# Ledger of designs, part 6: peptides against a protein of PDB entry 4N7V

Target 1, 222 residues: chain A of PDB entry 4N7V
Amino acid sequence: TLRSITSPLVAHRLKPIRQKTKKAVVSILDSEEVCVELVKEYASQEYVKEVLQISSDGNTITIYYPNGGRGFPLADRPPSPTDNISRYSFDNLPEKYWRKYQYASRFVQLVRSKSPKITYFTRYAKCILMENSPGADFEVWFYDGVKIHKTEDFIQVIEKTGKSYTLKSESEVNSLKEEIKMYMDHANEGHRICLALESIISEEERKTRSAPFFPIIIGRKP

## One batch from the design tools (peptide; made by RFdiffusion4, then SolubleMPNN)

Design b1_p8_6_s4 (from b1_p8_6, 6 letters changed)
Fold by OpenDDE base, seed 1:
Structure b1_p8_6_s4 (fold): chain B 222 residues (1-222), chain A 8 residues (1-8)
Amino acid sequence: as target 1 above (222 residues)
Amino acid sequence: EPPEVPLF
């Protein structure tokens, strides 16, 4: 099943963006829908031959073939659907479209990993919890030039000198120089606070069913 | 800055 290889993409709160490649254009729209335009070249002109329009929650996929399948000239936005529109749920998406959905999903996940959900200024650093899940990326930009980037898979450290290294185990973290451990401790505290705030705010969003509270900024740069 | 994902 599609679900066995990917979850429904989640594009909520993402800013509009458009990425063009040779064979496709992927967009997050103002509506937070995600569009994959499949591009073909003919006579030195690019044409959109197929469009997958995916809902912001990833659960609905609308597929259409511009200009009766002849294609529509590539523009600055997806062509509007006209004829022969198919609508699928995530679990009913034909296998022929799974690769394209996965492409959209990977793009959205990457955008999410770079999209601030919570920005928290401490006395020593700018901390940023990103939108991706599970295990949101967490970045710490210390005002003195040290940088820490935490992901689900690793911790990257960039020291004041520009020396960069990646930690992938607890043993490696424990072997850090004491001076770096101080930065890591602060980063971890900032991370804990951001996760706690995320939980509290998300619960309030659930209770009120109000407009999203995220992204948020807490504190200010000294 | 915009993230890039290759189409496979």
Scores: peptide ipSAE 0.041, ipTM 0.777, DockQ to the pose 0.260; fails the geometry check
Fold by OpenDDE base, seed 2:
Formats: sequence, structure tokens, C-alpha cells
Structure b1_p8_6_s4 (fold): chain B 222 residues (1-222), chain A 8 residues (1-8)
Amino acid sequence: as target 1 above (222 residues)
Amino acid sequence: EPPEVPLF
């Protein structure tokens, strides 16, 4: 099943963006829907031959073929669906579209990993918890130039000198210089706080069913 | 900004 290889994408709270590649254009719309436009070149002109429009929660996929499959000239936005529209749920999406859905999902996940959910200013750093899941990216920009980027898979450190390295195990973290461990300790504390705040704020958001509380900024740069 | 994601 599609579910066995990917989860439904989640585009909520993401800003509109349009990214062109050789084979496709992927967009997050103002509506927070995600569009994959499959592009073909013909006579030095790019045409959109197929569009997957995915709901913001990833659960509904609308597929259409502009101009009855003849294609529509590539523009600054997806072509409007006019004919030959198919609508699928995530679990009923034909296998032939799974690769394209996965592409959209990877794109959204990448955007989420770059989208601040919580920005928290400490005495020493700007901490940012991102929107991606599970294991949201967490970035710490120390005011003295040190940067720590935590992901589900690794921790990247950029020292004041510009020296950069990646840590993928506890043993590597434990082998850090004491100076760097101090930054790591602060980053970890900032991370803990952001996760705690995310939980609290998300619960309040759920209870109130109001406009989104995120993204949020806590504190200010000293 | 997110980097390009290739469609294979």
C-alpha cells in the first residue's frame, strides 16, 4: 500500500512556494494544497501534461490532464482543472501515481524542515524548532557564530572557525571537545523547552479550535 | 529556502 511507504503529506501553515525542476513543478498554494505539475518539453516550450493536486492534509488527490492530455503551457501557477478530473483518497490512489505523490511528500517534508514552528531566543542563541515530523529539525544559531543543527538522523556543528562536522552517534557526541559540549548542552536545553512549549501550545490550539497559534516567536534577540 | 527535490 501507499501507506506502507509514506504517510499523507501535511502542508498546513506552509507558505506558498513554487519550485521548478526539469521534470516537474511543485507548488504549495495559498490554499495550502500541493500541486505537482508534470512537465514535458515540446518544440522548446514546456507544457504541463498532468497535475496532481493534493489537499493540505494529504488525504485527497485530484488528478487531471490539461487540454485532454495535450498539455497546457507552463505558467506561473498550475493550470485550472477543466476536464477529465479524477479524485482519489490517499488509500485509493492508483499505484501509478505513488511515485509522484512521494515526490510531493518529500518536497513538503523538506519545506517543513525549513519552516519555523517555534522561534525561541535565549541569552546565547536563536533556537528554531521546525515544522517537520517525526523528529522536527532543530536549529540553534549562537550569537557568537556557532551553529548546531539537529535532525532525526544527525547533529551538524559549525564552529566559530567555520569548521563543520556531523555527529551520528552518542559516542561521537561524547567525544566532543568540552567547549563544544557547552554549546550542545545549551542547544539541548533549548530543544527541550521548544518541545515542551510545542506540546502546551498545540493542546491549547486543539481546545480552542481557533486560528493557528503557530508559528510563534518567544523572546527577542538580546 | 528548501533545495530542489528531484523527481526520478
Scores: peptide ipSAE 0.041, ipTM 0.776, DockQ to the pose 0.169
Fold by OpenDDE base, seed 5:
Structure b1_p8_6_s4 (fold): chain B 222 residues (1-222), chain A 8 residues (1-8)
Amino acid sequence: as target 1 above (222 residues)
Amino acid sequence: EPPEVPLF
């Protein structure tokens, strides 16, 4: 099943983006829908031959073929759906479209990993919890130039000197120099606080059924 | 700039 290889993409709260490659253009629209335009070149002109338009929650996929499959000249936005529109739920998406959906999902997940959900200013650093899930990326930008980037897979450290290294195990973290451990301790505390705030705010959103509270900024740069 | 994801 499609669900066994990817979850429904989640584009909520993402800013509009349009990214072109040789074979496709992927967009997050103002509506938070995601469009994949499949591009072909003919006589030095690029044409959109197929469009997948995916809802912001990833559960609905609309597929259409511009100009009855003849294609529409590539422009600054996806072509409007006109003829031969098919609509699928995530679980009913034909297998021939799974690769394209997975492409959209990976793009959205990458954008989410770079999209601030919570920005928290401490005395020493700017902490940022990102939108991706599970295991949201967490960045700490210390005002003295040290940077720590935590992902589900690793911790990257950039020291004041510009020296960069990646930690992939607890043993590597434990072997850090004492001075770096101080930064790590602060980063971990900032991370804990951001996760706690995320939980509290998300619960309030659920209770009030209000407009999204995220992204939020807590504190200010000293 | 938007992140680039290759079409696999």
Scores: peptide ipSAE 0.041, ipTM 0.776, DockQ to the pose 0.256
Fold by OpenDDE base, seed 4:
Structure b1_p8_6_s4 (fold): chain B 222 residues (1-222), chain A 8 residues (1-8)
Amino acid sequence: as target 1 above (222 residues)
Amino acid sequence: EPPEVPLF
């Protein structure tokens, strides 16, 4: 099943963006829908041959072929659907579109990993919990120039000197220099606080049914 | 600045 290889993409709260590659253009729209435009070159002009438009919650996929499959000239936005539109639920998406959906999902997940959900200013650092899930990226920008970037897979450290390294295990974290451990301890505390606040705020958001509470900024730079 | 994910 598609669900066994990817979850429905979630584009809520993401800012509009458009990224072009050789064979595709992927967009997050103002509506928070995600569009994958499949591009073909003909006579030195690029044409959109197929469009997957995915709902912000990832559960609905609309597929259309511009100009009856002849293609539409590539523009600054996806071509509008006109006719011959197919609509699928996530669980009913034909297998031939799974790769393209997965592409959209990976793009959205990458954007989410760079999209602040919670910005928390401490006495020593700007902490940022990102939108991606599970295991949201967490960045700590210390005011003195040290940076720590935590992902589900690794921790990257950039020291004041510009020395950069990646930690992939607890043993490597435990082998850090004492001065770096202090930064790591602060980063971990900020991370814990952001996760706690995310939980509390998300619960209140669920109860109120108001506009999204995120992204949120807590505190100010000293 | 924008993330890039290639489609192969």
Scores: peptide ipSAE 0.041, ipTM 0.775, DockQ to the pose 0.219

Design b1_p8_7_s1 (from b1_p8_7, 5 letters changed)
Fold by OpenDDE base, seed 3:
Structure b1_p8_7_s1 (fold): chain B 222 residues (1-222), chain A 8 residues (1-8)
Amino acid sequence: as target 1 above (222 residues)
Amino acid sequence: MEFPERLF
């Protein structure tokens, strides 16, 4: 099943973006829907031959072929659907479209990993919890130039000297120089706080049914 | 934002 290889993409709260590659254009729309335009070139002109429009929650996929499959000239936005539209749920998406859905999903996940959900200013650093899940990316920009980037899989450290390295195990973290451990400790504290606040704010957001609370900024640069 | 991954 598609579900066994990916989950429905989540594009909520993401800013509009349009990314062109040689054979495809992927967009996040103002509506937070995600569009994959499949592009072919004929006579030095690019045409959109197929469009997958995916709902913001990833559960609905609308597929259409512009101009009855003849294609529509590539423009600054996806062509509007006209006739011959197919609509699928995530679990009923034909296998022939799974690769394209995965492409959209990977793009959205990448965008989410770079989209601030919580920005938290401490005495020493700007901390940013990102939108991706599970295990959201967490970046710490120390005012003295040190940077720590935490992902679910690794921790990247950039020292004042510009020296950069990646830590992939707790053992490696424990082997850090004492001065670097101090930065790690601060990063971990900021991370803990952001996660706690995310939980609390998300719960209040659920209760109030108001406009989205995220992204939020806590504090200010000293 | 750069996404160089190829679909095809």
Scores: peptide ipSAE 0.065, ipTM 0.829, DockQ to the pose 0.109
Fold by OpenDDE base, seed 5:
Structure b1_p8_7_s1 (fold): chain B 222 residues (1-222), chain A 8 residues (1-8)
Amino acid sequence: as target 1 above (222 residues)
Amino acid sequence: MEFPERLF
């Protein structure tokens, strides 16, 4: 099943973006829908031959072939659907479209990993918890130039000198210089606080059913 | 297909 290889993409709260590659254009729209435009080149002109439009919650996929399958000239936004439109739920998406859905999902997940959900200013750093899940990326930008980037898979450290290295195990973390451990301790504390606040705010958001509370900014640069 | 390395 599609669900066994990917979950429905989640594009809520993401800013609009349009990313062109040689064979496709992927967009997050103002509506938070996600569009994959499949591009073909004819006589040095690019045409959109197929569009997958995916709902913000990833559960509905609308597929259409612009201009009766003849294609529509590539523009600054996806072409509007005309007549031959197919609509699928996530679990009913034909297998022939799974690869394209996965592409959209990976793109959205990348965007989420770069989209601030919580920005928290401490005395020493700007901390940012991102939108991706599970295991949201967490970045700490120390005001003195040190940077720590935590992902589900690794921790990247950039020192004041610009020296960069990646840590993939606890033993490597334990082998850090004492000075760097101080930065790591602060980063971990900021991370803990952001996760705690995320939980509290999400619970209030669930209870009130109001407009989204995220993204939020806590504090200000000193 | 290619992905951008940085978006923001």
Scores: peptide ipSAE 0.043, ipTM 0.768, DockQ to the pose 0.140
Fold by OpenDDE base, seed 2:
Structure b1_p8_7_s1 (fold): chain B 222 residues (1-222), chain A 8 residues (1-8)
Amino acid sequence: as target 1 above (222 residues)
Amino acid sequence: MEFPERLF
């Protein structure tokens, strides 16, 4: 099943963006829907031959073929749906569209990994918890130039000198120089705080059911 | 599938 290989994409709170590649244009719309436009070139003109429009929660996929499959000239936004549209739930999406859905999902996940959910300023750093899940990316930009980027899979360190390296195990983290460990300790503390705040704020958000509280900025740069 | 390292 599609569910066995990916979860429904989640585009809530993401800013609109449009990214063109060789074969597709992927967009997050103002509505927070995600569109994949499949692009073909004909006579030096790019045409959108197929569109997958995915709901913000990833659970509904609308597929249409502009101009009965003849295509619509590529523009600055997806072409409007035609009368002949197919609508699928995530679990009923035909397998032939799974790759395209996965493409959209990976794009959204990438955007989420770069979209601040919580920005927290400490005395020493700007900490940012991102929107992606599970295991949201966490970035710490120290005011002295050190950067730590934590993901679910690794920790990247960029030192003042510009030296960059990636840590993938606890052993490697434990082998860090003491100076770097100090930065890591601060990063970890900031991370803990952001996660705690995320939990608290999310609970309040659940109770209110109004406009989203995120993204949020806590503190200010000293 | 290609994605930019920098989206914005």
Scores: peptide ipSAE 0.044, ipTM 0.773, DockQ to the pose 0.163; fails the geometry check
Fold by OpenDDE base, seed 1:
Structure b1_p8_7_s1 (fold): chain B 222 residues (1-222), chain A 8 residues (1-8)
Amino acid sequence: as target 1 above (222 residues)
Amino acid sequence: MEFPERLF
C-alpha cells in the first residue's frame, strides 16, 4: 500500500514555494496545496503534461492532464484543471502515481525541516524547532558563533573555529569536550522548552479550534 | 531533487 511506504504529506503552515527540476516542478501554493507538475520539453519549450494536486492534509489527490494530454506551456504556476479530472483519496491512489506522491511528500518533509515552528531566543542562542515530524529538527544558533543542529538521526556541531562534526550516538555526545558539552546542555534545555511549548500550544489549538497559533516567536535577540 | 534553502 502507499501507506506502507509513506504517510500523507502535511503542508499546513508552509509558505508558498515553487521548485523546478528538469523533469518536474513542485509547488506549495498559497492554499497550502501541493502540486507536482510533470514536465517535458518539446521544441525548446517546456510543457506540463501531468499535474498531481495534493490537498494540504495529503489525503486528497487530484490528477489531470492539461490540454487533453497535449500539455500546457510551463508557467509560473500550475495550469488550471479543465475537463477529465480524477480525484483520489490517499488510500485509493493508483500505484502508478505512488512515486510521484512520494516525490511530493519528500519535498514537503524537507521544506518542513527548514520551516520554523517555534523560535525561542535565550540569553545565549536563537533556538528553532522546525515543522517536520516525527522528531522535528532543532537548530541552535549561539550568538558567539557556535551552531548545533539536531535531527532524528544525528547532531551536527559547528564550533567557533568553523570545525564541524556529526555525532550519531550518545557515546559520542558523552565524549565531547567539556566546552562543547556546555553548548549541548544549553541546546538540550532549549529543545525541551520548545517541545513543552509546542505541546501546550497545540493543546490550546485543539480546544479552541481557532486559527493556527504557529509559527511563534518567544523572546527576542538580546 | 534539489531542495530549498532555509525558509526563515
Scores: peptide ipSAE 0.039, ipTM 0.747, DockQ to the pose 0.188

Design b1_p8_7_s2 (from b1_p8_7, 6 letters changed)
Fold by OpenDDE base, seed 2:
Structure b1_p8_7_s2 (fold): chain B 222 residues (1-222), chain A 8 residues (1-8)
Amino acid sequence: as target 1 above (222 residues)
Amino acid sequence: MEMPERLF
């Protein structure tokens, strides 16, 4: 099943973006829907031959073939659907579209990993918890130039000198120089606080059913 | 399909 290889994408709170690649243009719309435009080149012109429009919660996929399948010239936004639109639920999406859905999903996850959910200014750093899940990316930009980027898979450290390295195990983290451990400790504390705030704010958001509280900024740069 | 490493 599609569900066995990916979960429904979640594009809520993401800013509109349009990213062109060789074979596709992927967009997050103002509506927070996600569009994958499949692009073909013909006679030195790019045409959109197929569009997957995915709801912001990833559960509904609308597929259409612009201009009766002849294609529509690539523009600055997806072509509007006309006739012969197919609508699928996530669990009923034909397998032939799974790869394209996965592409959209990965794109959204990438955008989410770069979209601030919580920005928290400490005395020493700007901490940013991102929108991706599970295991949201967490960035710490120390005012002195050190950067720590935590993901579910690794921790990247950029030292003042510009020296960069990646830590993938607890052993490697434990082997850090004491100076770097201090930065890591601060980063971890900032991370803990952001996660705590996320939990609290999300609960309030759930209760109020109002406009989203995120993204938020806590504190200010000293 | 290629996935961009950077988004603008």
Scores: peptide ipSAE 0.050, ipTM 0.792, DockQ to the pose 0.130
Fold by OpenDDE base, seed 1:
Structure b1_p8_7_s2 (fold): chain B 222 residues (1-222), chain A 8 residues (1-8)
Amino acid sequence: as target 1 above (222 residues)
Amino acid sequence: MEMPERLF
């Protein structure tokens, strides 16, 4: 099943973006829908031959073939659907489209990993919890130039000197220089606070059933 | 399809 490969993408709260590759253009629209335009070149002109339009919650996929399959010239936005439109739920998406959906999903996940959900200014750093899940990326930009980037898989450290390294185990973390451990401790505290705030705010969102509270900014740079 | 890495 498609679900065994990927979960429905989640594009909520993401800013519009349009990224072109040789074979495709992927967009997050103002509506927070995600569009994959499949591109072919003919006579030095690029044409959109197929479009997958995915709802912001990832559960509805609309597929159409612009201009009766002849293609529509690539423009600054996806071509509008015409008469021949197929609409699928996530679980009913034909297998032939799974790879394209997965592409969209990976793109959205990447965007989410770079999209601030919570920005928290401490006395020493700007902390940012990102939108991706599970295990959202967490970045710490210390005002003195040290940078820490935490993902589900690793921790990257950039020291004042510009020296950069990646930690992938607790043993490596424990082997850090004492001065770096201080930065790590602060980063971890900021991370804990952001996660706590995320939980609290998300619960309030659920209760109020109102517009999203995220993204949020806590504090300001000293 | 290659994933665009140039984001933000």
Scores: peptide ipSAE 0.050, ipTM 0.789, DockQ to the pose 0.106
Fold by OpenDDE base, seed 3:
Structure b1_p8_7_s2 (fold): chain B 222 residues (1-222), chain A 8 residues (1-8)
Amino acid sequence: as target 1 above (222 residues)
Amino acid sequence: MEMPERLF
């Protein structure tokens, strides 16, 4: 099943963006829907031959073929659907479209990993918890030039000198120089606080059923 | 399909 390969994409709170590759254009719309436009070139002109429009919660996929399948010239936005429209739920999406859905999902996940959910200023650093899940990316920009980037899979450290390295195990973290451990300790504390705030704020959102509170900024740069 | 090189 598609579900065994990927979860429904989640585009809520993401800003509109349009990114072009050789074969496709992927967009997050103002509506927070995600569009994949499949592009073909003919006579030095690019045409959109197929569009997947995915709901913000990833559960509904609308597929259409512009201009009766002849294609529509690539523009600054996806072509509007006309008559030949197919609508699928996530679990009923034909296998032939799974790769394209996965592409959209990976794009959204990448955007989420770069989209601030919580920005927290400490005495020493700007901390940012991102929108991706599970295990949201967490970045710490120390005011003295040190950077720590935590992901689900690794921790990247960039020292003042510009020296960078990646840590993938607790052993490697424990082998850090004492000076770097201090930065790591601060990063971990900032991370803990951001996760706690995320939980509290999310619960309040659930209770109030109002506009989203995220993204949020806590504190200010010293 | 390749991913875009830059998103922001």
Scores: peptide ipSAE 0.051, ipTM 0.795, DockQ to the pose 0.078
Fold by OpenDDE base, seed 5:
Structure b1_p8_7_s2 (fold): chain B 222 residues (1-222), chain A 8 residues (1-8)
Amino acid sequence: as target 1 above (222 residues)
Amino acid sequence: MEMPERLF
């Protein structure tokens, strides 16, 4: 099943973006829908031959073939659907489209990993918890130039000198210089606080059922 | 932001 290889993408709260590659253009629209435009070149002109439009919650996929399948010239936005539109639920999406959906999902997840959900200013750093899940990325920008980036898979450290390295195990973390451990300790504390705030705010958001509370900024730069 | 070409 599609669900066995990817989850429904979640594009809520993401800013609109349009990114072109050689074979496709992927967009997050103002509506928070996600569009994958499949591009073909003919006579030095790029044409959109197929469009997958995915709802913000990832559960609905609308597929259409612009201009009766002849293609529509690539523009600054997806072509509007006209005729022969197919609409699928996530669980009913034909297998032939799974790779394209997965592409959209990976794009959205990448965008989410770069989209602040909580920004928290401490005395020493700007901490940012991102939108991706599970295991949201967490960045700490120390005011003195040190940077720590935590992901589900690794921790990247950039020192004041610009020296950078990646930690992939607990033993590597434990082998850090004491001065770097101080930064790591602060980063971990900031992370803990952001996760706690996320939980509290999310619960309030659930209760109120109002406009989204995120993204949120806590504190200010000293 | 740029996606790797290998993603699609």
Scores: peptide ipSAE 0.063, ipTM 0.828, DockQ to the pose 0.123

Design b1_p8_7_s3 (from b1_p8_7, 5 letters changed)
Fold by OpenDDE base, seed 3:
Structure b1_p8_7_s3 (fold): chain B 222 residues (1-222), chain A 8 residues (1-8)
Amino acid sequence: as target 1 above (222 residues)
Amino acid sequence: MEFPEREF
């Protein structure tokens, strides 16, 4: 099943963006829907031959073939659907479209990993918890130039000297120099705080009928 | 932001 290889994409709170490659254009719309336009070239002109429009929660996929499958000239936005529109739920999406859905999902995950959900200023650093899940990326920009980037899979460190390295195990973390451990300790504290705030704020957001609380900024640069 | 091209 599609569900066994990916979860429904989640584009909520993401800013509009349009990314073009040779064969496709992927967009996050103002509506927070995601569109994949499949592009073909003919006579030095690019045409959109197929469009997958995916709901912001990833659960509904609308597929159409512009101009009766003849294609529509590539523009600054997806072409509007006209005739022969197919609508699928995530679990009923034909297998022939799974790779294209996965493409959209990977793009959304990438965007989410670079989209601030919580920005937290400490005395020593700017901390940023990103939108991706599970295991959101967490970046710490120390005011003295040190950077720590935590992902679910690794921790990247950039030292003042410009020396950079990646840590992939607890053993490697434990082998850090004491001076670097101090930065790591601060990063971990900021991370814990952001995760705690995320939980609390998300719960309050669920209880209210107000506008989304995220993204949020805590504190200010000293 | 750069996203790689893929086959469909």
Scores: peptide ipSAE 0.072, ipTM 0.845, DockQ to the pose 0.095
Fold by OpenDDE base, seed 1:
Structure b1_p8_7_s3 (fold): chain B 222 residues (1-222), chain A 8 residues (1-8)
Amino acid sequence: as target 1 above (222 residues)
Amino acid sequence: MEFPEREF
């Protein structure tokens, strides 16, 4: 099943973006819908031959073939659907479209990993919890130039000297120089606080059923 | 933002 290889993409709270490659254009729209435009070149002109329009929650996929399948000239936005529109739920999406859905999903996940959900200013650093899940990326930009980037898979450290390295195990973390351990400790504390705030705010969102509270900024740069 | 090209 599609669900066995990917979860429904989640584009909520993401800013509009349009990314072009040779064979496709992927967009997050103002509506937070995601569009994959499949592009073909003909006579030095690019045409959109197929469009997958995915709802912001990833659960509905609308597929259409612009201009009766002849293609529509590539523009600054996806072509509007006209006739012969197919609508699928995530679990009913034909297998032939799974790769394209996965493409969209990976793009959205990448965008999410770079989209601030919580920005928290401490005395020493700007901490940013990103939108991706599970295990959201967490970045700490120390005002003195040190940077720590935590992901689900690794921790990247950039020291003041510009020296950069990646840690992939707890053993490596424990073997850090004492100086960098201080930065790591602060980063971890900031991370804990951001996660706690995320939980609290999310619960309030659930209760109020109001507009999204995120993204949120806590504190200010000293 | 860089996203790799993929074939379908």
Scores: peptide ipSAE 0.069, ipTM 0.838, DockQ to the pose 0.096
Fold by OpenDDE base, seed 5:
Structure b1_p8_7_s3 (fold): chain B 222 residues (1-222), chain A 8 residues (1-8)
Amino acid sequence: as target 1 above (222 residues)
Amino acid sequence: MEFPEREF
């Protein structure tokens, strides 16, 4: 099943973006829907031959072929659908479209990993918890130039000198110089606080049923 | 933002 290889994409709270590659254009629309436009070149002109439009919650996929399959000239936004439209739920999406859905999903996850959900200013750093899940990326930009980037897979450290290295295990973290451990300790504290605030704010958001609370900024740069 | 080229 599609669900066994990917979860429904989640594009809520993401800003509009349009990313062109050679064979496709992927967009997040103002509506927070996600579009994959499949592009083919004819006589040095690019045409959109197929469009997958995915709902913001990833659960509905609308597929259409512009101009009855003849294609529509590539423009600054996806072409409007015509009458030849197929609509699927996530679990009923034909296998022939799974790779394209996965492409959209990976793009959305990338965007989410770079989209601030919580920005928290401490005395020493700007901390940012991102939108991706599970295991949201967490970045700490120390005002003195040190940077720590935590992902689900690794921790990247950039020192004041620009020296960069990646840590993939607890043993590597424990082998850090004492000076760097201080930065790591601060980063971990900021991370803990952001996760705690995320939980509290999300619960209030659920109870209130109002407009989204995120993204949120806590404090200001000293 | 750059997204890597992928095949379908």
Scores: peptide ipSAE 0.069, ipTM 0.840, DockQ to the pose 0.105
Fold by OpenDDE base, seed 2:
Structure b1_p8_7_s3 (fold): chain B 222 residues (1-222), chain A 8 residues (1-8)
Amino acid sequence: as target 1 above (222 residues)
Amino acid sequence: MEFPEREF
């Protein structure tokens, strides 16, 4: 099943963006829907031959073929759907479209990993918890130039000198120089706080059922 | 931000 490969994409709170590649254009719309436009070149003109429009919660996929499959000239936005539209739920999406959905999903995840959900200023650093899940990216930009980037898979450290390295195990973290451990400790504290705030704020969102509270900024740069 | 090309 598609679900065994990927979860429904989640584009809520993401800013509009349009990313063009050779074969496709992927967009997050103002509506927070995600569009994959499949592009073909003909006579030095690019045409959109197929569009997958995915709801912001990833659960509904609308597929259409502009101009009856003849294609629509590539523009600054997806072409409007015509009469011949197919609509699928995530679990009923034909397998032939799974790779395209996965493409959209990876794009959204990438955007989410770069989209601040919580920005927290400490005395020493700007901490940012991103929108991606599970295991949201967490970045710490120390005002002295040190950077720590935590992901689900690794921790990247960039020292003042510009020297960078990646840590993938607890043993490697434990082997850090004491100076770097101090930064790591602060990063971990900031991370814990951001996660705690996320939990609290999310609970309030659930209760309120109104406009989203995120993204949020806590504190200010000293 | 750049998203890589892939085949469908």
Scores: peptide ipSAE 0.069, ipTM 0.840, DockQ to the pose 0.102

